# Designs tried in a protein design run: peptides against a protein of PDB entry 5VZU. Part 17

Target 1, 271 residues: chain A of PDB entry 5VZU
Amino acid sequence: GRTLEDIFHEHMQELILMKFIYTSQYDNCLTYRRIYLPPSRPDDLIKPGLFKGTYGSHGLEIVMLSFHGRRARGTKITGDPNIPAGQQTVEIDLRHRIQLPDLENQRNFNELSRIVLEVRERVRQEQQEGGHEAGEGRGRQGPRESQPSPAQPRAEAPSKGPDGTPGEDGGEPGDAVAAAEQPAQCGQGQPFVLPVGVSSRNEDYPRTCRMCFYGTGLIAGHGFTSPERTPGVFILFDEDRFGFVWLELKSFSLYSRVQATFRNADAPSPQ

## One batch from the design tools (peptide; made by RFdiffusion4, then SolubleMPNN)

Design b1_p9_7_s3 (from b1_p9_7, 6 letters changed)
Fold by OpenDDE base, seed 4:
Structure b1_p9_7_s3 (fold): chain B 271 residues (1-271), chain A 9 residues (1-9)
Amino acid sequence: as target 1 above (271 residues)
Amino acid sequence: MKGESLVAK
């Protein structure tokens, strides 16, 4: 029977061949689009920008990491035979931190799967509850009571009433300065290892991570057929490196910051 | 080990 390695090699050869065919056939029809880097914000988890991603069978890709309030996004700058450029390869929910177990239990894929699926269920519940509140708030369009006719403008007089003294009771409004929850100080890094049976292109990944979050990854067939979002884990290693564990694929992608400086790459100011 | 492809099969 074909080994798993045989299937992987055949599939890798097919993807390389498809990539070669697409690049060679459309070489005369290249549309260039300018890419702008997202502006950095003080509340961003790390500096936004370009990252070199490594996917097992797809090889090397470029993604842009950007922050959108409590969400982060990885957008494909390079397309592949499955997912075109401009698609969101990963979406991260920065409200839903993943707490990794100790290093021994991190080797257990079923433990990671349990933790991620529990968070996935909470995210679904919150989306249903927020959908109900937004739905019920629209239903009370009470009956438009018929505006009664404009009754006439009776002009009654300017009575002068008197002197009431300025009681100075300066009740200082206690400014309950809602202690802006200091962005949780990036805790001391914890030991990190991939679960047994999660594939990585190489064993050269960071063995310490700062924090993890729930996220979803985009998967599709060739030609962007049947696109779907699958659960995963965003892993922040440092300022220049993050990973994504594709739970259903049992794979890991490592992303490293592109250190190149780009002139005039800043987005035009919103007019 | 399903191939590490972003391919939905």
Scores: peptide ipSAE 0.043, ipTM 0.778, DockQ to the pose 0.221
Fold by OpenDDE base, seed 3:
Structure b1_p9_7_s3 (fold): chain B 271 residues (1-271), chain A 9 residues (1-9)
Amino acid sequence: as target 1 above (271 residues)
Amino acid sequence: MKGESLVAK
């Protein structure tokens, strides 16, 4: 029977061959498209920009992280044999925070799976409820027959009635002690560990995270066949590092900011 | 098994 090693070697040979074919075919016709860095906003979770990620056996990939209100997106800058450049590799819902359990329970993949699937179900319910409100509002435009209501005459301007002065009732404004929302302390990050059985390319990932959010990742077969979105967890480690746990794939991708500065890469201001 | 971008299926 084929060994696990034989299957791994065949798959690696196929990936190397595909990479070679893709790189060798580009010599004859290159289409260049300018990429602009997304503008930074004060409410962005971290500075948007280029990140280097590790995808499975494919090696180093470049993604653009951008913020769109309560959503974040990772867009592929580099393509691979499965997912071409310009695809949204990850979509993050910043409305749906994932609360990680204690460090002992973080090692349990089934506990993380439960938490993520509960959030996925809430997201699905909110999408159904918001779809119903948008649907019911369109139904009641019955054809208002435009009956030409006749031009009723301009009735006259009745007079300026007088200056009544009523009094100063000085109701004391009760001291509503506005509980000063303590500025969200740049909280000491929580301890972080990957669940047992989640594959990471490198065991050298941050062991402390700031916050986590629900998201979805894009997966596909070779040549972008049967693309689908799978549930996952976006993990913010710091200003320059984030991770994504691909729940169904039991895989982890680490993304680190590209420290290179690009001249003239800023998006033109929206005129 | 068909390799996906992250994991071989």
Scores: peptide ipSAE 0.044, ipTM 0.771, DockQ to the pose 0.365
Fold by OpenDDE base, seed 1:
Structure b1_p9_7_s3 (fold): chain B 271 residues (1-271), chain A 9 residues (1-9)
Amino acid sequence: as target 1 above (271 residues)
Amino acid sequence: MKGESLVAK
């Protein structure tokens, strides 16, 4: 039977060949677009910008990380045979923090899967509820026919009355035990390890992370066939490194900031 | 095998 290594080598050869074919076919018809770096905002989780990632078989990819309120986006700057440039490879929901368990339980893929899928169902519920509120508001502009009907005039009545009194009763305010928000210890990242059976191209990933969030990754067949969003985990390691666990693919991608300074890469100010 | 992004299935 084919070994996993044979399948990996064949797939790598196919990807290299596809890359060669694409580069050779478009040799005469390249459209260049200027890429602008996203503006940084004070509320951004980290500085937005270019990150280099390694997808197992695809090699080196460039992704632009940007922040959009309570969402982060990874946009492909480099395309691959599956996902073209300009696609959002990852979408992160910064409303849905994932708390990783201890290191022992982090090794359990089923535990991570449970946590992520529970968050996915919450996100789905919130989307359904918000869809209902937007639907009910549009229905009731039925055309009010302006029927002109007439004048009638009446009448009086006036009165009167009275008093009554002041009753006391002093119901005790029940102590709502404020669930102590554990202070976000701003300093030391939690210990981090990949679950058993999650593949990483490089075993040299950070062993501590600051925080994790729910997200979705874009997957597709060759030529962007049957694109779909799969659940995953965005792992913030530090200011210059993040990861994404592709839950269904059982794979991990590490992204590191591109340290190159680009002259004139800032978006023109909106005139 | 459906070649999916990141992993050939």
Scores: peptide ipSAE 0.041, ipTM 0.767, DockQ to the pose 0.358
Fold by OpenDDE base, seed 5:
Structure b1_p9_7_s3 (fold): chain B 271 residues (1-271), chain A 9 residues (1-9)
Amino acid sequence: as target 1 above (271 residues)
Amino acid sequence: MKGESLVAK
């Protein structure tokens, strides 16, 4: 039977061949689009910008990291045979922090999988609840036919009296269980290790992380066939490095800031 | 897909 190594080698050859075919086909029709760096905001988790990512079999790719309120996005600047340029390769929910366990339990893929799938279910519930509120608000604009009801006369019915018995309904103050704001342990990097069986192209990844968030990664077949969002973990290492664990793929991507200074890369002021 | 996605078919 084919070994996993044979299948991987054949797939690598196919990806190289596809990359060669695509690059050779583009020699006749290059469309250039100017890329602007997103403006940095004070509330941005790190400075937005260009990052170089390692995608295992796809090699080196460039992504733009940008912040959009409580969401972060990795947009492909470099396309690959599966995901074209301009697609959101990762979408990060900054509302849903992932708390990593200790180093011993971080090695257990099933523990990471449990934590991520529990957060995925919460995100799904929040989307269903928010979808119901948006649906009920639109139904009640029935046309108020203003039928002119005729002026029936003022019958003066009389003034009966005042008995104000104050019902002391002692509504017990429901203990608002203050959702314990998990103290933002802002300062010290947590020890970090990849789970056993998660593939990394380079074993040289940071062994400490600042924080992790729930996110989704985009996967597709060759030619962007059957695109789907898979659950994953965004891992912030530092100001210049982040990772993404593709849970279903059992794979890790490391992204490092492009340190090149680009002249005139700032977004034009909104006219 | 990272090469590992093809192994799941």
Scores: peptide ipSAE 0.038, ipTM 0.765, DockQ to the pose 0.195

Design b1_p9_7_s4 (from b1_p9_7, 6 letters changed)
Fold by OpenDDE base, seed 5:
Structure b1_p9_7_s4 (fold): chain B 271 residues (1-271), chain A 9 residues (1-9)
Amino acid sequence: as target 1 above (271 residues)
Amino acid sequence: MKGESLVAQ
């Protein structure tokens, strides 16, 4: 039977061949678009910019990391046979921090899977609740037909009296369980290891992380067929490095800042 | 293997 290595080798050859075919077919039809670096904001988790990523099967890719309020986005600058340039390869929810367990439990893929799937379910519930509030607000603009109801006369019915018995309804103050703001352990990097069975192209990944967040990664077939969002973990290592764990794919991608200085890469001022 | 942007082995 084919080994997993044979299947991997055949797939790598197919991807290289596809890349060659695509590059050769478009050799005469190159459209250039200027890319601007997003402006840095004080509230940005790290400086936005270009990062080089390694996808195990696709090799070296360039992504733009940008911040959009409580969301971060990795946008493909380099396309691959599956996901074209300009697509959001990762979308990160900065509201949903992932707390990694200790190093012993981090090696357990099922524990990471449990944590991520619990957060995914919370995100799904929040989306359903927010969808109901947006739906109910639009229904009530029925046209008020202003029928002019005629002036029926002032009957003076009389002034009966005052009995004000104050019902002392002692509503017990429901203890608002203050959702304990988990103290932002802002300072010390947590020890980090990939779960057993998560593939990394390079074993040389940072062994400490600053923080993790829930996110989704975009996957598709060749030619961007059947695109879907899969759950994952964004891992911030430092100012210049982040990772993404693709949970369903059992894969890890490492992204490192492009240290090249680009002249005139700043976004034009909004006119 | 499905030609996914990352191949699950």
Scores: peptide ipSAE 0.041, ipTM 0.771, DockQ to the pose 0.383
Fold by OpenDDE base, seed 3:
Structure b1_p9_7_s4 (fold): chain B 271 residues (1-271), chain A 9 residues (1-9)
Amino acid sequence: as target 1 above (271 residues)
Amino acid sequence: MKGESLVAQ
């Protein structure tokens, strides 16, 4: 029977061959597209920009991280045999924070899976409820028959009645102590470890994380066949590093900021 | 059937 090693070797040969075909066939017909860096906003979780990802067998990838209100997006700048450039590899819901357990329970994949699937179910419920409110609002435009209401005459301008007096009643403003929401302390990051059985290309990932959020990742077969969104966890380590746990694939991708400065890469200001 | 390798990207 084929060994796991034979299957891995055949798959690696197929990936190398595809990479060779893609790099050799397009050498003569390059379409260049200008990429603009997304503008930074004060409410952005971190500075948007280019990040270097390490995906398993495919090597080095470049993604653009951008913020869109309460959503973040990772857009592929480099394509590969499965997902072309310009696709949204990750979509992050910044409304749905993932609270990691203690370091001992973080090693349990089933615990992480439970937490993520509970959040996925909440996101699905919120989408169904918001879809119902948008649906019911359209039904009640019954055809208002445009009955031509007759021009009723201009009734006259009755008079300027007088000066009524100044009653002082000094109701004391009750001190509603607005509990000042303490600005979310840039808290000391929590200890972080990957669950047992989650594959990482490199064991050298940050062992402390700032925040985690629910997200979805894009997966596809070769040639972008059967594309689907799978649940995952976006992990913010610091200003220059984030990760994504692909829950169903039991894999982890680490992304590090591209430190290169690009001249004239700023998006034109919206006129 | 060669299982098309669904890869996270």
Scores: peptide ipSAE 0.072, ipTM 0.785, DockQ to the pose 0.172
Fold by OpenDDE base, seed 1:
Structure b1_p9_7_s4 (fold): chain B 271 residues (1-271), chain A 9 residues (1-9)
Amino acid sequence: as target 1 above (271 residues)
Amino acid sequence: MKGESLVAQ
């Protein structure tokens, strides 16, 4: 039977061949678009910019990380045989932090899967609830026919009355035990390890992470066929490194900041 | 069966 290694090598060869075919076919018809770096905001989780990723089979990819309120986005700068340039490879929900367990339990893929899927269901519920509020507001502009009907005038009455008094009763305020928000220790990252059975191209990934968030990754067949969003984990390691765990694919992608300075890469100020 | 390798990208 084909080994997983045989399948991987065949897939790598196919991707290299596809890349060669695409580069050779379009040699005469390249449309260049200027890429602008996203503006940095004070509330950005890290400085936005270009990151180099390595997907196991696809080689070197460039992703632009940007922040959009409580969402982060990884946009493909380099396309590949499955997902073209300009697509959002990852979408991160910065509202939904993932707390990783201890290192022993982090090795358990089923535990990570449970945590991520529970967050996915919460995100789905919030989307359904917010969809109901937007739906009810549009229905009631029925045309009020302006019927003109008339004048009638009446009448009086005035009265009066009175008093009553002051009752005391002093119900004790029950101590709502404020669940102590564990102070976000701003300094030391938590120990990090990939779950058993999650593939990484390089075993050289950071062994500490600053925080994790729920996100979705874009997957597709060759030629961008059947594109779908799969659940995953965005892992912030430091200012210059993040990862994404593709839960369904049992794969990990590491992204490292491109340290190159680009002249005139800033977006023109909106005139 | 062509395993359409839905590869994460």
Scores: peptide ipSAE 0.087, ipTM 0.786, DockQ to the pose 0.168; fails the geometry check
Fold by OpenDDE base, seed 4:
Structure b1_p9_7_s4 (fold): chain B 271 residues (1-271), chain A 9 residues (1-9)
Amino acid sequence: as target 1 above (271 residues)
Amino acid sequence: MKGESLVAQ
């Protein structure tokens, strides 16, 4: 039977051939669009910006990491035969931390799969509950009670009533300063290893991670056919490196910050 | 039917 390696080699050859055909045979009208870097915020998990992704069969891609409250997004800057530029390759839920087990149990793919699928189910439940509250709040358009007619403007008089003393009882409202949960101090990094049977392009990935979050990755056929979101794990290694485990594909993508400085790359101030 | 390899990207 064809090995997973044979399928990978055939698919890599097909992708290289497609890329060659697109770049060499069609007079590609290259549309250039200016890209602006997201502004950095103090509450961002790491500095937003450009990252070089390394996918198994697809080679090298550029993604932009950005933060949107409790969500992070990886947006494709480079497109490919399956997913065009401007698509969100990864969406990370920063509310749903993934707790990795010890290093021995991290080698078990079924354990990682269990943990991720349990979090996926919680995310689905929260979306259903929040959808019900938003739905029920619109249903009570109570009957428009008929506006009764404007009764007349009776002018009654300015009675003077008197002196009541200024009782000073300055009950200080105890400002329950809701202790803004300090963004959980980046705990000491934990040992990290990929599960057995998860494919990496190379074995040269960080062996310590800071934190992990639930996320979804975009997958599609050639020409962006049948696009779907699959469950995965966002892994923060450090300020300049993150990974994504594609659970259903049993693959790992490593992303490293582009260290190049870009002049005039800041977004124009919202007017 | 060659299953279109839905590939992560």
Scores: peptide ipSAE 0.083, ipTM 0.783, DockQ to the pose 0.173

Design b1_p9_8_s1 (from b1_p9_8, 5 letters changed)
Fold by OpenDDE base, seed 4:
Structure b1_p9_8_s1 (fold): chain B 271 residues (1-271), chain A 9 residues (1-9)
Amino acid sequence: as target 1 above (271 residues)
Amino acid sequence: VEDFRRSMS
């Protein structure tokens, strides 16, 4: 019987062949598009920019991380046989933090799956409720009956009524103890491990994470066939590293900042 | 194994 290793080798050969075919076909007709780095905002979770990521068997790819209010996006700069360049490989919901359990329970894939699927259900409910409010507001344009013009009655002026005395009632200023918003403790990173059965291309991933968020990843067949969003976990390790757990694929992608500086790569100021 | 979508499961 074919070993799992044989199947992986055959698949790697197929992916190499596909990459070769694509590069050879496009050699005669290259379209170049300028890419701008997204502007950094004070409220950005980390500095936006280019990251090198791993996609299991697909190898190393370049992704742009950007922030859009309460959402983050990973946009493919490099394409692969499944997902072309310019697609949003990951979409992160910064409203929905994932709380990882202790290190022992992090090894349990079913526990992570439960936590993520509970968040996915809340996100679906919020989308349904927001869809209903947008629907009901359009209905009642009842006919504007044109009721008529009538008259301007007069400006009568008068009366002066009197000098009511200022009662001094010295209401004590209740000390509104401003609950000092404890500065969001730059939370000591929690211990991190991948669940058993989640594949990583490299076991050399950070063993401590700062925070996690619910997100979705884009998956498709070869040639971008049947594209769909699959649930996952965005894991912030540090300023220069994040991960994504593809829950249904039982896979982990590690992303590391591209340290190269680019001159004149800033987006033009909105006029 | 069979779903060639980004990662062979």
Scores: peptide ipSAE 0.145, ipTM 0.848, DockQ to the pose 0.479; fails the geometry check
Fold by OpenDDE base, seed 3:
Structure b1_p9_8_s1 (fold): chain B 271 residues (1-271), chain A 9 residues (1-9)
Amino acid sequence: as target 1 above (271 residues)
Amino acid sequence: VEDFRRSMS
């Protein structure tokens, strides 16, 4: 029978061959498209822009991070044998924070899996409820036959009547102390470690995180076959670094901001 | 067959 090692070697040979074919094709036909940096907004979690990320055996790739209301998106700038350029590699739901446990319980993959799958179920329920409200609203516009009811001209009557009284009743406004949710201070970051059995290309990742969110990553076979979304965790480390834990793949991708400045890379202002 | 779709770790 094929060993797991034989399958690994066969697949590594295929990936190397595909990389060689793609790199050798650059001399034959290149389509150039201008990439614009997304505009920064005051409510953006971090400054949008280009990040360098690691995808295991695929190596270093470039991703554009952008913010879209309560969602963040990572869009591939570089393609690989599985996922072409222009695809959304990660989609982050900024509505659904992931609360990591203490550092001891963070080592337990099953605990992280439980937390992520509970949030995935909430996201699924919210999508079903929002789908029902959109469905029921369309059904009740029965065709009201606009019968042209005639223009009857009913008359003027002017009557004036007057005056009266100012009754004072001074009902005390009950102080509904709206507990102002203090914006959670950008406090001391939480200690962070990968779960046991989650692979990283290296152990050189930040050991402290600011916050985490639920997200999905795109996976596909060679040539973008059978693409699907897999659940994961977006981890914000700092202004220039984030991670993504691919839960089903048991892998971690680290993304670091590209520090290069580009002239004329800003999107044209909508005229 | 681990579907090698993105990252062989």
Scores: peptide ipSAE 0.145, ipTM 0.849, DockQ to the pose 0.468
Fold by OpenDDE base, seed 5:
Structure b1_p9_8_s1 (fold): chain B 271 residues (1-271), chain A 9 residues (1-9)
Amino acid sequence: as target 1 above (271 residues)
Amino acid sequence: VEDFRRSMS
């Protein structure tokens, strides 16, 4: 039978061939688009900007990290045979923090899978509930044609008397112990290791992470066929490094900030 | 057949 290594080599050869075909077919027909760096906001988790990432057999790619309220996005600057440039390769939900277990239990892929899939189900429920509230609000503005019903005379209904015996039902206010939102300990990084069976192109990844969030990654066949979003974990290591665990693919991508400074890379002020 | 849609392996 073909080994996993044989399959990986065959796939890598196919990707090299596809890159060659795509680059050769365009000849001199190049379209240039200016890329602007997103403005930094005070509430951004880290400074937005360009990151270089690894996508297993696809090799080195460039993504733009940007923040959009309670969401972060990784936009492809470089395309590959599966996912074109300009696509959202990762979408991160900053509302849904992932709590990693201790270092021993982090090696268990099934434990990470359980945690991520539980958060995915919560996100799905919240989307269904929010979809119902938005749907009911639009339906009831039927134009009530206020036909002016004629003023029938107010019959004076008689003064019923005042027997207000106040029943003292002293219902003790049950102390709703507001579950104190444990202050997000922005504190000390936790030990980090990839689960057993998660592929990493480089074993040289940070062994400490600051925080993790639920996210989704975009996958597709060659030529962007049957695109879908798969669950994963965004891992913040530091100001210049983050990772993404692709849960269903059992793979890890490491992203490192592009340290180059660009002149005139800021977006024009919205007029 | 690992669905190599993105073989990120």
Scores: peptide ipSAE 0.139, ipTM 0.849, DockQ to the pose 0.528
Fold by OpenDDE base, seed 2:
Structure b1_p9_8_s1 (fold): chain B 271 residues (1-271), chain A 9 residues (1-9)
Amino acid sequence: as target 1 above (271 residues)
Amino acid sequence: VEDFRRSMS
């Protein structure tokens, strides 16, 4: 039988060949599309922008991170043989925080899998309940026959007068000691390690994370065949780095901010 | 095995 190594080698050869074919086709007809950086909002988890991702066998890819209320989105700027550019590689639900266990239990893939699948089930239940409320609310617009409420007469409100001089009482401004809002404890970063059996292209990933969220990643066959969303974990390391654990694929992608300064990269104001 | 053919996009 083919070894796992033989299968991996064949797959790597296919990916290299496909990448070569695509690159060679572009030499004859390059279509350039301008990319605009998303506007930053105060409530954004981190500054939106371009990130370079490591995708194991696929190599280095560029994604745009953007925020959409309680959701974050990674959009592919570079396509690969499976997922074309412009697709949403990751969708993050910022309502559903993942609490990682202690460092010893983080090595257990089954524990991470349990935690993620429990959150996935909650997300599914919330989607079902929200679908039901939207259905029932449309039924009760029975035609309220607008009975013509009779024209009640304009009572002339009388003009009564002027005088009352309320006094000067100079109440001293009590020094409201502004209770120093304790700076919201930016959740102390917790020790982070990948579970055993999760592949990472680079072993040099941050060993401390700020927070994690439930998310879904897009997977597909070559040529974007049978695309589906798989469960995963978005890991915020810092302002410039995040990761995604692909639970079903047992893989980790590390994303690092592109530090290049782009002039005129802001989206044109919607006219 | 099939999982390797699916892009981790």
Scores: peptide ipSAE 0.112, ipTM 0.844, DockQ to the pose 0.299

